# Peptides against a protein of PDB entry 7UQJ: the designs that were tried, part 32

Target 1, 160 residues: chain A of PDB entry 7UQJ
Amino acid sequence: PELYQNFNITPPRGVLFHGPPGTGKTLMARALAASCSSDERKITFFMRKGADILSKWVGEAERQLRLLFEEAKKHQPSIIFFDEIDGLAPVRSSKQEQIHASIVSTLLALMDGMDNRGQVIVIGATNRPDAVDPALRRPGRFDREFYFPLPDVKARFKIL

## One batch from the design tools (peptide; aimed at target 1 W57, target 1 (a further copy) W57 G59)

Design b2_p13_7_s1 (made by RFdiffusion4, then SolubleMPNN; from b2_p13_7, 9 letters changed)
Fold by OpenDDE base, seed 2:
Order: C-alpha cells, then sequence, then structure tokens
Structure b2_p13_7_s1 (fold): chain B 160 residues (1-160), chain C 160 residues (1-160), chain D 160 residues (1-160), chain A 13 residues (1-13)
C-alpha cells in the first residue's frame, strides 16, 4: 500500500521503463527508490541486469530469480530493478525457446505470485520494449509503461 | 568568483530548481558540482533535505543552517544543495508561523550575508515552487529559477 | 574551444565517468550534451557501448572507432559517449592481449590525434575504473575522472 | 529522460 502511495501510481506489480539508452531509466528507478525512502521506511533497492541473470546463472537463473523475489519480499518495502530486461525475457524466438521460456515462465509466476498487498515494485528497463515478451506486458505484470525519450534536441538547456 | 565564472551565470546567491519529482533536479545539482570540479579546484558538495533539517533538528535547525553555511564557506568553492527546500522554507501559513518563520529568517540572513566574492552557490530543489517562501525568490537569494519539465509533453509520461 | 568554454573545464580530451551501475553516468553525459546545445550550436551526441564495439564488430572495431571519431569531428561540436568503456578497453590481462591491444591502441591514437582545438569531447562511462586500461587514464586522454556514487544519504560526494 | 531544465529566471535573453 504505502510504497505505491508514495509512488502516486496505482500499484502496478511491474513498471516497464523503455526508451533509448542513457535516457535515465536506471536513474529514475534509483530516484524513485531514494525519494520513497524515509528514515522510518527505508526502501530496499535490488538491481539485476537481465543479461547477467542469463549468462552468470546458466541452469540456476530460475533459482536466482526466486531468491531475488524472496529477498525483496523479506526486505519490504522493496524495488526490484531489472536493467536490460529484454536480455532476461526476450520475445520467444523459435531457436532459443527452452531456456528463455523457463526463465520467462519463472518471472511471470513470481510477478503473478506477488500479492498486491506486498510492498514490492518491479521495474524493468529496456531499450527495446518490442523485444520484451508480451506476456510480461499484461495486467498484473509490467502493465505500466514509461517512455524515456531522448532529451529532445530542441529543448534549450540554456543553463546560462 | 571562479565558481560563478564556471557556471557562466551572473553569481546568483541561490538557484531554485523546480519541477515534477524525478525530473533530475538533484542530478543536475550534482552534475554542476562535478562539471565545475577540476583537479586544481575541487568543489565541495553539501546536500541537505529541507524536511530533514526541520524534523531532525527540532530547536537546532537555525544552528545547523549556520554551521552548514560556515562549513561551505570554509571549503570554498562549494555548492549547498537543499533538496525539497519547500520542506525547509514553506510559505508562511498562519498556524505554523513561529518555527518556520525563524528557520526562513535564518536562511534569508545566511543568503544575504554571503559576500558576492564568496565561491558558495546555494541550490534549492523543489517540486512546488509556489510552496517556497517568496522572500527566498528575491534578488540576491534564489533569484535564478530553472524549471525541470517532465520529458516533453508528447511523450505520455502519464505517471498516473 | 567554445564547447570547452561552455563546459568551463580545461579541455580534457576525455572524461571518465565511474561509479556503481545506474548512478546516472549516461544521463550526465546526455545532460552535458543537452546543456551545451544552443539553438545556434547543436551538439551532436554519439553513443556507443564498449561491449557492442567488441562483439558486433569483430575484426572491424578499429575501423568503427575511426569512423566514429571522423563523424564526431565532422559534426562538431560533438560528444562521444562510450558506455561500459571497460568492455571496449579492459586492462591488458596476459591471455586476451591481441584483439584488445589493437582496439585500445586505436582508441589511444584517436584520442591523442584529437587536436585540442577540436570541439569533440569523449566521455567514457564504467562501473569498474580499475578495469579500464591505465593508458587511457593518462593526460590528454581520460585525464578527468568523475565518481558517481550511489545516492546514499551519508555519502560525501567527494568528487575527487 | 531527465528533462532539460528550462531557465525561467532570468528569462533567456
Amino acid sequence: as target 1 above (160 residues)
Amino acid sequence: as target 1 above (160 residues)
Amino acid sequence: as target 1 above (160 residues)
Amino acid sequence: AVPKPELLYPPPP
């Protein structure tokens, strides 16, 4: 409840930050974590790279995701930030289906298993929202999307 | 002199950063500190939250402000960044007048007492510029204001 | 000249942004590009990932670096931002010496070949400054370093 | 994207 009240967002179980590289997706996630952290209520910020979960935990990626969600639940209120989430949950392409399918299914189950009463927010950041499995973009998962545009060239940062 | 020369801005005693939450006000303040720091001239960056000064220093907020400004003066060139400055210097509403009036008067006196020859910049960040006491927004105080817009209007940052 | 005058920093040919992941290194680079862009003088911002240059351009990484620097020179004033530069120019460990040595030598030559009169700034971002080849951290290359700490409340941003 | 701060005061020349 209160973490979502502090975000002033209807409690999405997940938020997808998408936009060009270096548009501040990771920074916004951290800024949200920092802004919602009070002395009375420290938000625990967990960060993982999608590609790291695939590459470093070959055969244990599911277990690592489960452990991450349990740790986040234990340290509520919490933010789980997945940087490069397209590396964790790519669109199911025919040739890599098995390992990716298992990791994606685990992430789906973990997000579905988050009770709405939990103070765990999942933020996925990607440069390629179309490369994220559509199953993750459904209601109760990454059902909110924020586009991080390039700081438009026309916007006069006249820091005079 | 040189810190203000490095900002290429007429030396405001204070700069007000205002705009929606997460627009990078705090980051910009840090950016300015970083960009103006050379090997020969390290800028000392002081950060305080307005609400923390009120809440943590009940009865000592004035003293803490004085100490902060003295420390910044001692470590010139310096930046004092007040995050959530509306929490430090809210518009004088009738019921909270005494404590806030004293803190605001102290901050006013400290900003007025900064010799223009000093290399101390004060940056106040707020999401609510209209909640900042207008006395702080006068020439020689927070006389420069930078609006941090939400990333451009066409991109539906419906952070609902 | 003028780009560096706008940065009010002694023209480093390169700036190293280092610090934990998601501390805003990429955002700062974009903010700098944005801040120095006027209506009269648009700064061209080039972004590359170090790992992408190594992995996508096997055997052409040197050529791609040369082309990038020529394009940046053609579109002056320009910023070249290397995200994850430790992926492009890792510390020469004995076993991976040949390909990395060639790419590092090319980057060194390109940075050394930047006339100080050029309006090209190179920004390298890394989470692991100690993983960046020390040859890149010498004067005339990435000779300025900015530490991006986690936004921890206690943290003395001693941007050393 | 961290939005570009617009200088409001003093107004851009």
Scores: peptide ipSAE 0.010, ipTM 0.228, DockQ to the pose 0.064
OpenDDE base, seeds 1, 3, 4, 5: peptide ipSAE 0.010, 0.009, 0.006, 0.006; ipTM 0.409, 0.292, 0.322, 0.365; seeds 1, 4, 5 fail the geometry check

Design b2_p13_7_s2 (made by RFdiffusion4, then SolubleMPNN; from b2_p13_7, 10 letters changed)
Fold by OpenDDE base, seed 5:
Structure b2_p13_7_s2 (fold): chain B 160 residues (1-160), chain C 160 residues (1-160), chain D 160 residues (1-160), chain A 13 residues (1-13)
Amino acid sequence: as target 1 above (160 residues)
Amino acid sequence: as target 1 above (160 residues)
Amino acid sequence: as target 1 above (160 residues)
Amino acid sequence: ATPQVEVEYYPPP
């Protein structure tokens, strides 16, 4: 909330951090939480991993997402950080596709249901922006995207 | 190159970066690769994820680890970065425990087989240092551990 | 301590991290401190902000810098991190220019006075490398510079 | 076990 207020920019409901792994996406989200916090204004930072939403919350993912957003609203100003949000994407099974579709649908509804007045920012991080459901990347959701490049090492990182 | 020379410590063959998620472990590994490279001295950076070693390389993980270390030696000076190295830890199946034990055993052998003269550094990153096999944390392997604290908002990093 | 020894580069007395805001300079400095510490070898990390040196230490800035370097030497191996080191630059007043010149002169003298045997690294971070006094960027001071590139965000972060 | 909501407060308490 505060970082965007400081810049006189309406905070997006959702921000997508994308770029190669280990470009500091998660770290930036924490640094943003840190930089927006003061002794007077504590920011609550909620972190989830996309893969954990599928694997740890099997059959409860939708409920856990709802609870997360409720808790974030209760503890505003807050940041919800979804690390590896592309990990919500199904692994190669039709049954997993249905589960994924339900989870994504729930996340869409939760993002759409965020009152503009709430001091809740949602940050998604991905190494694969194209693996993020395009519906999540629409206005009112993750409508701002930030590319985290590899640190330009004059060293040729041959990431082979 | 420089930060570590100041400390007059024999470079480990392996370094464990541990700390909460999004404290910059992966970013640090990349930045170290960046900072250690020059126009004259390119460092090759190899990145793998612990979970990918298990999932993408099923039945080939040991071979792929061997190839990775061979390629790192061929392209020295090099850094092998294992992100989420605790992801080599078995998922809750006895069959996966055996596969894990084989992969870890291979990694141990590869780390032990590194010639002290080789310009290959292995960096493991984990959010769960206690989930990393203690055998990997022994001298000659990941014998140095670096805690990445949460970015404290206030300048008091008393790293005591 | 270790990563830099592997690369056989003499550690600088000072390293300048430069690049746009939010590229992880401060975070990198912290992560370097964390990454150089072990249970056996604690690194003391001293953080100061350039603007704080001027504002919080009015009339004592030179003394506080001396004390900082003395304490860093006493608690070696140590890192002194100056965040926003360009914030030592005066705001538009002749009186502030004199104060700035005195502070910069003190910092120069302190960096020059560091014995090569001391395990003290000075890291300066700036968003404006051209606003850093060129005298600080000379050999034996901040003689290595690391550019933290912008995430080439197709999204215009108007960080104006 | 319901994954405990990891809540981080900034600044840390």
Scores: peptide ipSAE 0.081, ipTM 0.464, DockQ to the pose 0.065
OpenDDE base, seeds 1, 2, 3, 4: peptide ipSAE 0.080, 0.012, 0.013, 0.088; ipTM 0.470, 0.188, 0.453, 0.207; seeds 1, 2, 3, 4 fail the geometry check

Design b2_p13_7_s3 (made by RFdiffusion4, then SolubleMPNN; from b2_p13_7, 10 letters changed)
Fold by OpenDDE base, seed 5:
Structure b2_p13_7_s3 (fold): chain B 160 residues (1-160), chain C 160 residues (1-160), chain D 160 residues (1-160), chain A 13 residues (1-13)
Amino acid sequence: as target 1 above (160 residues)
Amino acid sequence: as target 1 above (160 residues)
Amino acid sequence: as target 1 above (160 residues)
Amino acid sequence: ATPKPEVEYYPPP
């Protein structure tokens, strides 16, 4: 509250960092955590990868998301950073689509359930903003989006 | 010339960026590509993810690595950036271990086959340097390692 | 040698990183320090903030700058990173203008006094390149400038 | 074992 209160900025419940890989999305999230922390006021930074939510937490992803949000609330002020949040997107199987839909539904519910009084910021990072479920990009969720461009290298990165 | 000349540093064929996630390893690789490029001399930046080498290139990973190095040589000066190079590490199956061993063996051969005269730098990034095959960390391969510390909020980077 | 030799890049005595806050200027400086270091050849990284030079070193700023450059020379190869170098700029008092002018004059003299043979790089970072004294931006000083572009955020970060 | 949440404190200790 206070840091964003001082700025008269309603802290977004969720912020989507999007842009090409290696544009500093994850770094920025850490740098924000760093800049918002003081000696007196430590910010707890929770990082998860979208792909890890699916692969490491098979059958427990929903519970692990709940626990993550509970822990973030317990250790507020806190930042939850979801790196590669598009990695929550299903791979090409109908069964994976159902699992994905359940995980996304859980994340939606958790973001919607965040009381405005909590000092918990959720940052999602993606290289593929269009692969992020539009439901996550609605008001009260990831309602602010930040594009991280490639550093304009006068070098033509032909990313072929 | 002079900075590295003064260092008598043989330019590493490979550089390992390691450190916690979101410490700007990928950003740094891009920014190095940026900084080393001029209007007159563009650097070609090739990015791959370790996990993508295993997952997207199933059965073709070796060929795709060969093509990548050939293309990097063709478009020199160039940087090949392997993000999450530890993602070449096997997932818990013996069959995946064999596939991994083959991919790593191919990468080793490609790095060893780089003529000292080639303007190709290979940068590997990992959050888990100990999960990178030690064979990749030998001289002539990823023979330089750079630790990316967490951004300390307080300016005390005692890089001792 | 060869990589920068191949680029015919005379290492700048001073490099100005400029661009909006959070574009990775400080990170880039650290990562450059990291990238230029090897197990055999550690680069000493000295970081100072422009505002700290004025505030923490009141009456000693000039001496502290001299000591910094001496220490950087002693521990070469080294990087001196001035974060927020525009913070050397005076706040609205004539007395502060004199102090600033003296500090800037000292920095100019120190940069000019760097023998071409010294393995000391000076990196200045600023969010306000126009607030950096033009004398610092002359050849032999911060004679290379790197713009760190904003992510062209379609999202209005009203960081008002 | 449920992976323990990686918790980072800023500033780092």
Scores: peptide ipSAE 0.041, ipTM 0.454, DockQ to the pose 0.066
OpenDDE base, seeds 1, 2, 3, 4: peptide ipSAE 0.054, 0.008, 0.006, 0.083; ipTM 0.420, 0.212, 0.205, 0.245; seeds 1, 2, 3, 4 fail the geometry check

Design b2_p13_7_s4 (made by RFdiffusion4, then SolubleMPNN; from b2_p13_7, 9 letters changed)
Fold by OpenDDE base, seed 4:
Structure b2_p13_7_s4 (fold): chain B 160 residues (1-160), chain C 160 residues (1-160), chain D 160 residues (1-160), chain A 13 residues (1-13)
Amino acid sequence: as target 1 above (160 residues)
Amino acid sequence: as target 1 above (160 residues)
Amino acid sequence: as target 1 above (160 residues)
Amino acid sequence: ATPQPEVLYPPPP
């Protein structure tokens, strides 16, 4: 929260962390959440995994998303972290994706419906930003994208 | 363990994470430890800081290293993470380094004495791989080196 | 920059990242520095390690701190990251700590002397916030503290 | 299950 004010940057409602697996996206999101909390101002951190939203909440996923955003608003200032958001919002490619399309549409509506004055930040993490529905990557949603580079192929080969 | 098994790579006994400070070496080590842990297979993560081994364990550092490796073996599969290993194993340059040399020699012996069949991985993190005793960087020890680049300015801008 | 504006939080001049080793404090600081930079607004990131300030700059540490803050002001917007700040500002316990006390006093004065309108943020990282001089943890200095929890086993599973 | 908030600060006891 405070870093963005010092730099006179309007905080995005949605931040997309993207980059290869294990580049620290999830860890960064948690550390941001921790770093935004103070004794006087507790940040509430909500975390969901995209694949879990689809698999565990089949037929109720849209409702669970609504409840998540409501709870986040209730507990503001808050961060909603979607890990593996590409699992939640895959690019619309196949006929089976109607369910996915409904969930994505719900997330779009929830992000669009957030009062910009609300102290809720949404962080999506993905290994494949291009596998995320482009509609989520537009202004007013995940309009800030943060690439977690592979340490250069040399550095990944060096991590491997 | 699982990362290396999944990649059909024989896990190195020793992995050196190197790169500029705050490139995520420690984070990666923890993430690796976490990612290699399953409900069925808990990885035990041990962490020590090189400077702490020297400063806190003066006269007992060698014994503490032995105990650390014994505990890691006892709790296998396990990861031993040495943060700032250059503080533990500085390049042998000066006469004052006899104490350092003893500790390094102990670490060398411990790494050499590890049965390759043991499910213990040693990760050393350093900002200065060239400040680490070259003997530690040989095959059978920290024989895999992993460069954590500074996110290129573009990639840093993409993380922000 | 943007996160803090959304939360209507006056950005602290000083932020203390604390938590167990390898919880991502240093990575977070770098990611924050990256996240606050844009093509239009480059954030300059300065990093120093507390122990290095004491050991490498014996007799010049106070001057080096002053120069660091001057450079940070010159290159604003900027972040000064002190890794292992407990190594720079240990709790005043022993008579040998006169040198440490001078350095800490210099850091206190530099933090107090920062124009709150200045685009300089100071981030201190420590594994032991209680090992940091309490004077640094007061309002106007490191007045915001951010706990980096060990991912509880649940949170590790949630980082995975 | 209702989304349970995680309070990241203060640290859990």
Scores: peptide ipSAE 0.006, ipTM 0.297, DockQ to the pose 0.064
OpenDDE base, seeds 1, 2, 3, 5: peptide ipSAE 0.000, 0.016, 0.000, 0.000; ipTM 0.343, 0.194, 0.354, 0.249; seeds 2, 3 fail the geometry check

Design b2_p13_8 (made by RFdiffusion4)
Pose (drawn by RFdiffusion4):
Structure b2_p13_8 (pose): chain A 160 residues (1-160), chain B 160 residues (1-160), chain C 160 residues (1-160), chain P 13 residues (1-13)
Amino acid sequence: as target 1 above (160 residues)
Amino acid sequence: as target 1 above (160 residues)
Amino acid sequence: as target 1 above (160 residues)
Amino acid sequence: PRTPPPRTRPVPP
């Protein structure tokens, strides 16, 4: 931590996995979760699939998001993987419902808002990155974007 | 206050920060929240978002807004910051649930019934200005609109 | 009435001020209420909003609306003004609440219960006219309309 | 005196 405090830098804590289907996005997330449970320093893994938080009560989806990010604050070494994040956080449109844009606005305020979110890495895997809200694709929330391509010749040889 | 009585004008009590993502809106609100808590006279900063207002009960979201504005009047030199305000106050629509139009109507009534002395300032950052209701964006509610643009060369040099 | 009842032209049961925001609709009702700064028993003015009638309970909103209309009949020549009548009477649909729908179901029955010797006039204001419920715009209700547009050049010169 | 039930919204498909 002194190497990051040597400068006045904060580490990048957000990655957006994107690419075609079957290219290794969930596999890489699974390998990262298996590696986080065997290094004997507790990196807590939070798995979230799509719109797991959707509820029929008003304000319960934003409450579940706030609870997920707060439980992430309780244990500092924690990770949040959002599988199929383009179904949880679509581009905010006036035509669609307000539960969607309200979830996106809560996710924006919880990733880079007024309060610091802690040592929480946020990973989102998507096949449709341009269905993710553009305000979620900037540094401070999903700093990096890993493009997982269809494998080239050498990579297919290695996979096989 | 005599300057604002000599000319028959009311000081603006509302600001809407708007601009592209990552241009300085939450940063300015964080710097103003730190400047509220340093000096000989204290300004009280009230931070809000859509999650700690929206409720599942009838008449509880507008009651939380009223408690916020009454508590801010109690601590009279005050700032109220609504982040991602287009999620809290979208454009009123009949094809939406009634809780969003009811929040917008309660917010319009509470802003039209403030102290009328510049004691409660209301600051909102929407990232998208069109999504916010036009009744809130008229002078009397959110008087000033600060456009935080993408920085030009001299501004990029100063930021770097 | 000695003059206007000679010709049998009935006064309107419901007159609707509608227009863009900031066009002076609340000023006209405030100026008509300052024309109620006159002696009693003539042009009693009631200033209500799309809020401060609707409550947590199930009967106080309709009971209060029936009482407002009864007090309006008690002082015979009277005016009821509903500012932001889309807040009190939104569009009834299947995303609509039950308490607003019953407020509309009582306001309609109270406007059809108003007699033909027109001594109570109900003026209502809105910035979004096709967001008020369609039933109050039917004949025998809010049927005469006043459009309040943005000012032209001479009008802006007089305002300045 | 009675109170209305809690507010609900449909879950989108």

Design b2_p13_8_s1 (made by RFdiffusion4, then SolubleMPNN; from b2_p13_8, 8 letters changed)
Fold by OpenDDE base, seed 1:
Structure b2_p13_8_s1 (fold): chain B 160 residues (1-160), chain C 160 residues (1-160), chain D 160 residues (1-160), chain A 13 residues (1-13)
Amino acid sequence: as target 1 above (160 residues)
Amino acid sequence: as target 1 above (160 residues)
Amino acid sequence: as target 1 above (160 residues)
Amino acid sequence: REYYPPLTVEIPP
């Protein structure tokens, strides 16, 4: 949060946290929310998992996304955190179900519809940035990416 | 892991990390692996997601679990980390598919078959400890539980 | 970084990450540095361990701190990350060696001497926030604190 | 003089 103000960097509407599993992406989003909160100014943190929106809200996922953004706007200042956003907005493939295409389109529209003056930040976390629809990675959406490297863990992570 | 050996504390066979999403369970498992690794002694870290074993290894999930434990034993000292272990070993219900029952039974047998003298630690992470089969939470399996509280985030986490 | 600008929150000069070992404080600082870097704008990340400055730079620790801040200013935008800052800036006690008092005084002066317009962020990490000199926790220094909670380790790791 | 070089944190593209 503060680095961008100090650096006079225009804050993104959306921030993509990407990196290997268990690099603290979700913890970072929570810590950012905590850090931006004071006794005088509380930030509302909304957390959703991409796969949960697809599985729990079959046929209502678009509506649930709209409601989420409305609630976030109502409770400004706020953070919307999508964990495993690749599960919500996978890369469009010729084999991709129409449901995913509709959800992606709704999320794109919601990201584009955010007033830049709004105190709503969207954070997406993924282990697979290449599995996120490139349309979400464009300016005005998730236009800033944060790589969460593996800690320099002298431990051999053998991804078998 | 190595901390237990240095302190002459019998390492648990299995450790359950449980708590709300994004409390750093996976990060902690990695940090533990890193902290137990030195220049002289590297720990091998195996990570699997419970749901991935079910979805990717239909009909071979039991075999893949056996191979995972064999590889972990071969690469001692090692950590096997199951993220979302509730997806691998859900609570036994009358409606539980035979597939899940077989996987749970295999995991139970693998946990029971670990020699306590082996330098293999199993860490399971879940957001839903009550959704993990109670048989896995017995002594000699995931007999130690670690809650991961939400950070005291003055931010209103509204779980909508 | 960006949240503070969006929320019109004055960025701290210093941020204290505190919480138990392995909670990802160091990883968070690195991820923040990564996060604030883009292809167009790289952030320089300086990492020091508090105990290393004391042990490696006996009699020159103050000079090394000054040089660190000068280098960070030269390589703006930058982050200075002090891991285990309690080792560098322990609480002033009647039994505390004059060496620690001099180092603390130098660090206080360096924190106070930072132009608020400078693109240098100081992050301190500690497992023992109560072991950090309260003078460092005042406004204009480490005036924002981030608790990295323990995972509620239901297992008493009794550090016996 | 153990110059800990500044770690330039490059976000890989």
Scores: peptide ipSAE 0.031, ipTM 0.343, DockQ to the pose 0.062
OpenDDE base, seeds 2, 3, 4, 5: peptide ipSAE 0.000, 0.012, 0.000, 0.000; ipTM 0.207, 0.319, 0.151, 0.217; seeds 2, 3, 4 fail the geometry check

Design b2_p13_8_s2 (made by RFdiffusion4, then SolubleMPNN; from b2_p13_8, 8 letters changed)
Fold by OpenDDE base, seed 1:
Structure b2_p13_8_s2 (fold): chain B 160 residues (1-160), chain C 160 residues (1-160), chain D 160 residues (1-160), chain A 13 residues (1-13)
Amino acid sequence: as target 1 above (160 residues)
Amino acid sequence: as target 1 above (160 residues)
Amino acid sequence: as target 1 above (160 residues)
Amino acid sequence: IEYYPPLTVEIPP
């Protein structure tokens, strides 16, 4: 939020962090939240895990997503971080189609409904970017993607 | 492995990385694997997720754990990294007692069966260290723990 | 670089990562380089150790710094990571004044000479932020700082 | 430019 405001840049609605597991996606999201918080201006960081939304909020997942976005809006500037977003919004062709389709539809609507001037950034993280519904990767949603490659071995040895 | 050999230190059988989600536990495990790997000496990094062992290996979880430890032993020096190990080895008092108890018992036996001279390090990562069976946290198992605190929020703003 | 460009954000000239040893400063710098790299856009990561610049490049340290910055500029988008930057740029009041002062002066000039639109990010890492020359911590240089706190002491001691 | 070669952590299958 602040980073983009200070530069008069329209913040992305959504940022997708993708890459092999353990490349620091979640750490980077926390660190971005931290890097958008000052002594004068705190950022509220909301974190959810995709599988938890499905498993813990069975039948209420849509409502819980709506509440999450409302709370994020209420506590602006804020970041919503979805860890393992592929677990929340799998590709529509997966055999668990109907419940996932409803949740994806809700998430799409929530991302589309974000005011571009809102100080809410949504960050998704996944190890499987191709397992994320392509509809979420469209402009105005997770339209910005960051690849987190495996840290290069040779580079680490030169440090040690 | 090498770090401990170079210092004549007996490597821990198991290391528990714990702390809030997205503090870089998985990244640190990969980082350790990378830092212990040279052009002359590669470390094999095995990664499993606790919940995946239960969900994907239903009825074979014990066999799959045994195979994982055998493969790790075969490919020494190696690291076995269990992400979300609380999903694999929940506290014995949890209502899903019997299946979890069997898997925990197998993991305990595998960790106890590791030769201290073996170049196999087991790293568990969790956001809920208190949700890990205390039997896994005893000497000769995950007897070493690392807390991964949240990165200080104030520090990151100056950079972005 | 990419993170800042994709967001149309002017990258900082310099970022200081500081905190106790083994808090993941170097790891984070690599993760940032990695996170700013996509399939379409690679970031060049240059890494140097402060003590190596003094010990290996005695009498040529200034020239080597200039060459490093030129190579980083040539290979934009790029990150220059100085590990143990306190070894390169000690406080001017330290008894090793003259050689360090020359190198610090060169580094100051190189950081000041960076085009603000250049896709070169400089990251310094230190365990001793107070041992870094305050002139490097001024606006337009390492004006952005990240603290990497110790992971909980109890956890680290079990591994050491 | 020494491209540090990617950590091919071969995750065995």
Scores: peptide ipSAE 0.000, ipTM 0.343, DockQ to the pose 0.086; fails the geometry check
OpenDDE base, seeds 2, 3, 4, 5: peptide ipSAE 0.000, 0.000, 0.000, 0.000; ipTM 0.195, 0.221, 0.302, 0.226; seeds 2, 3, 4, 5 fail the geometry check

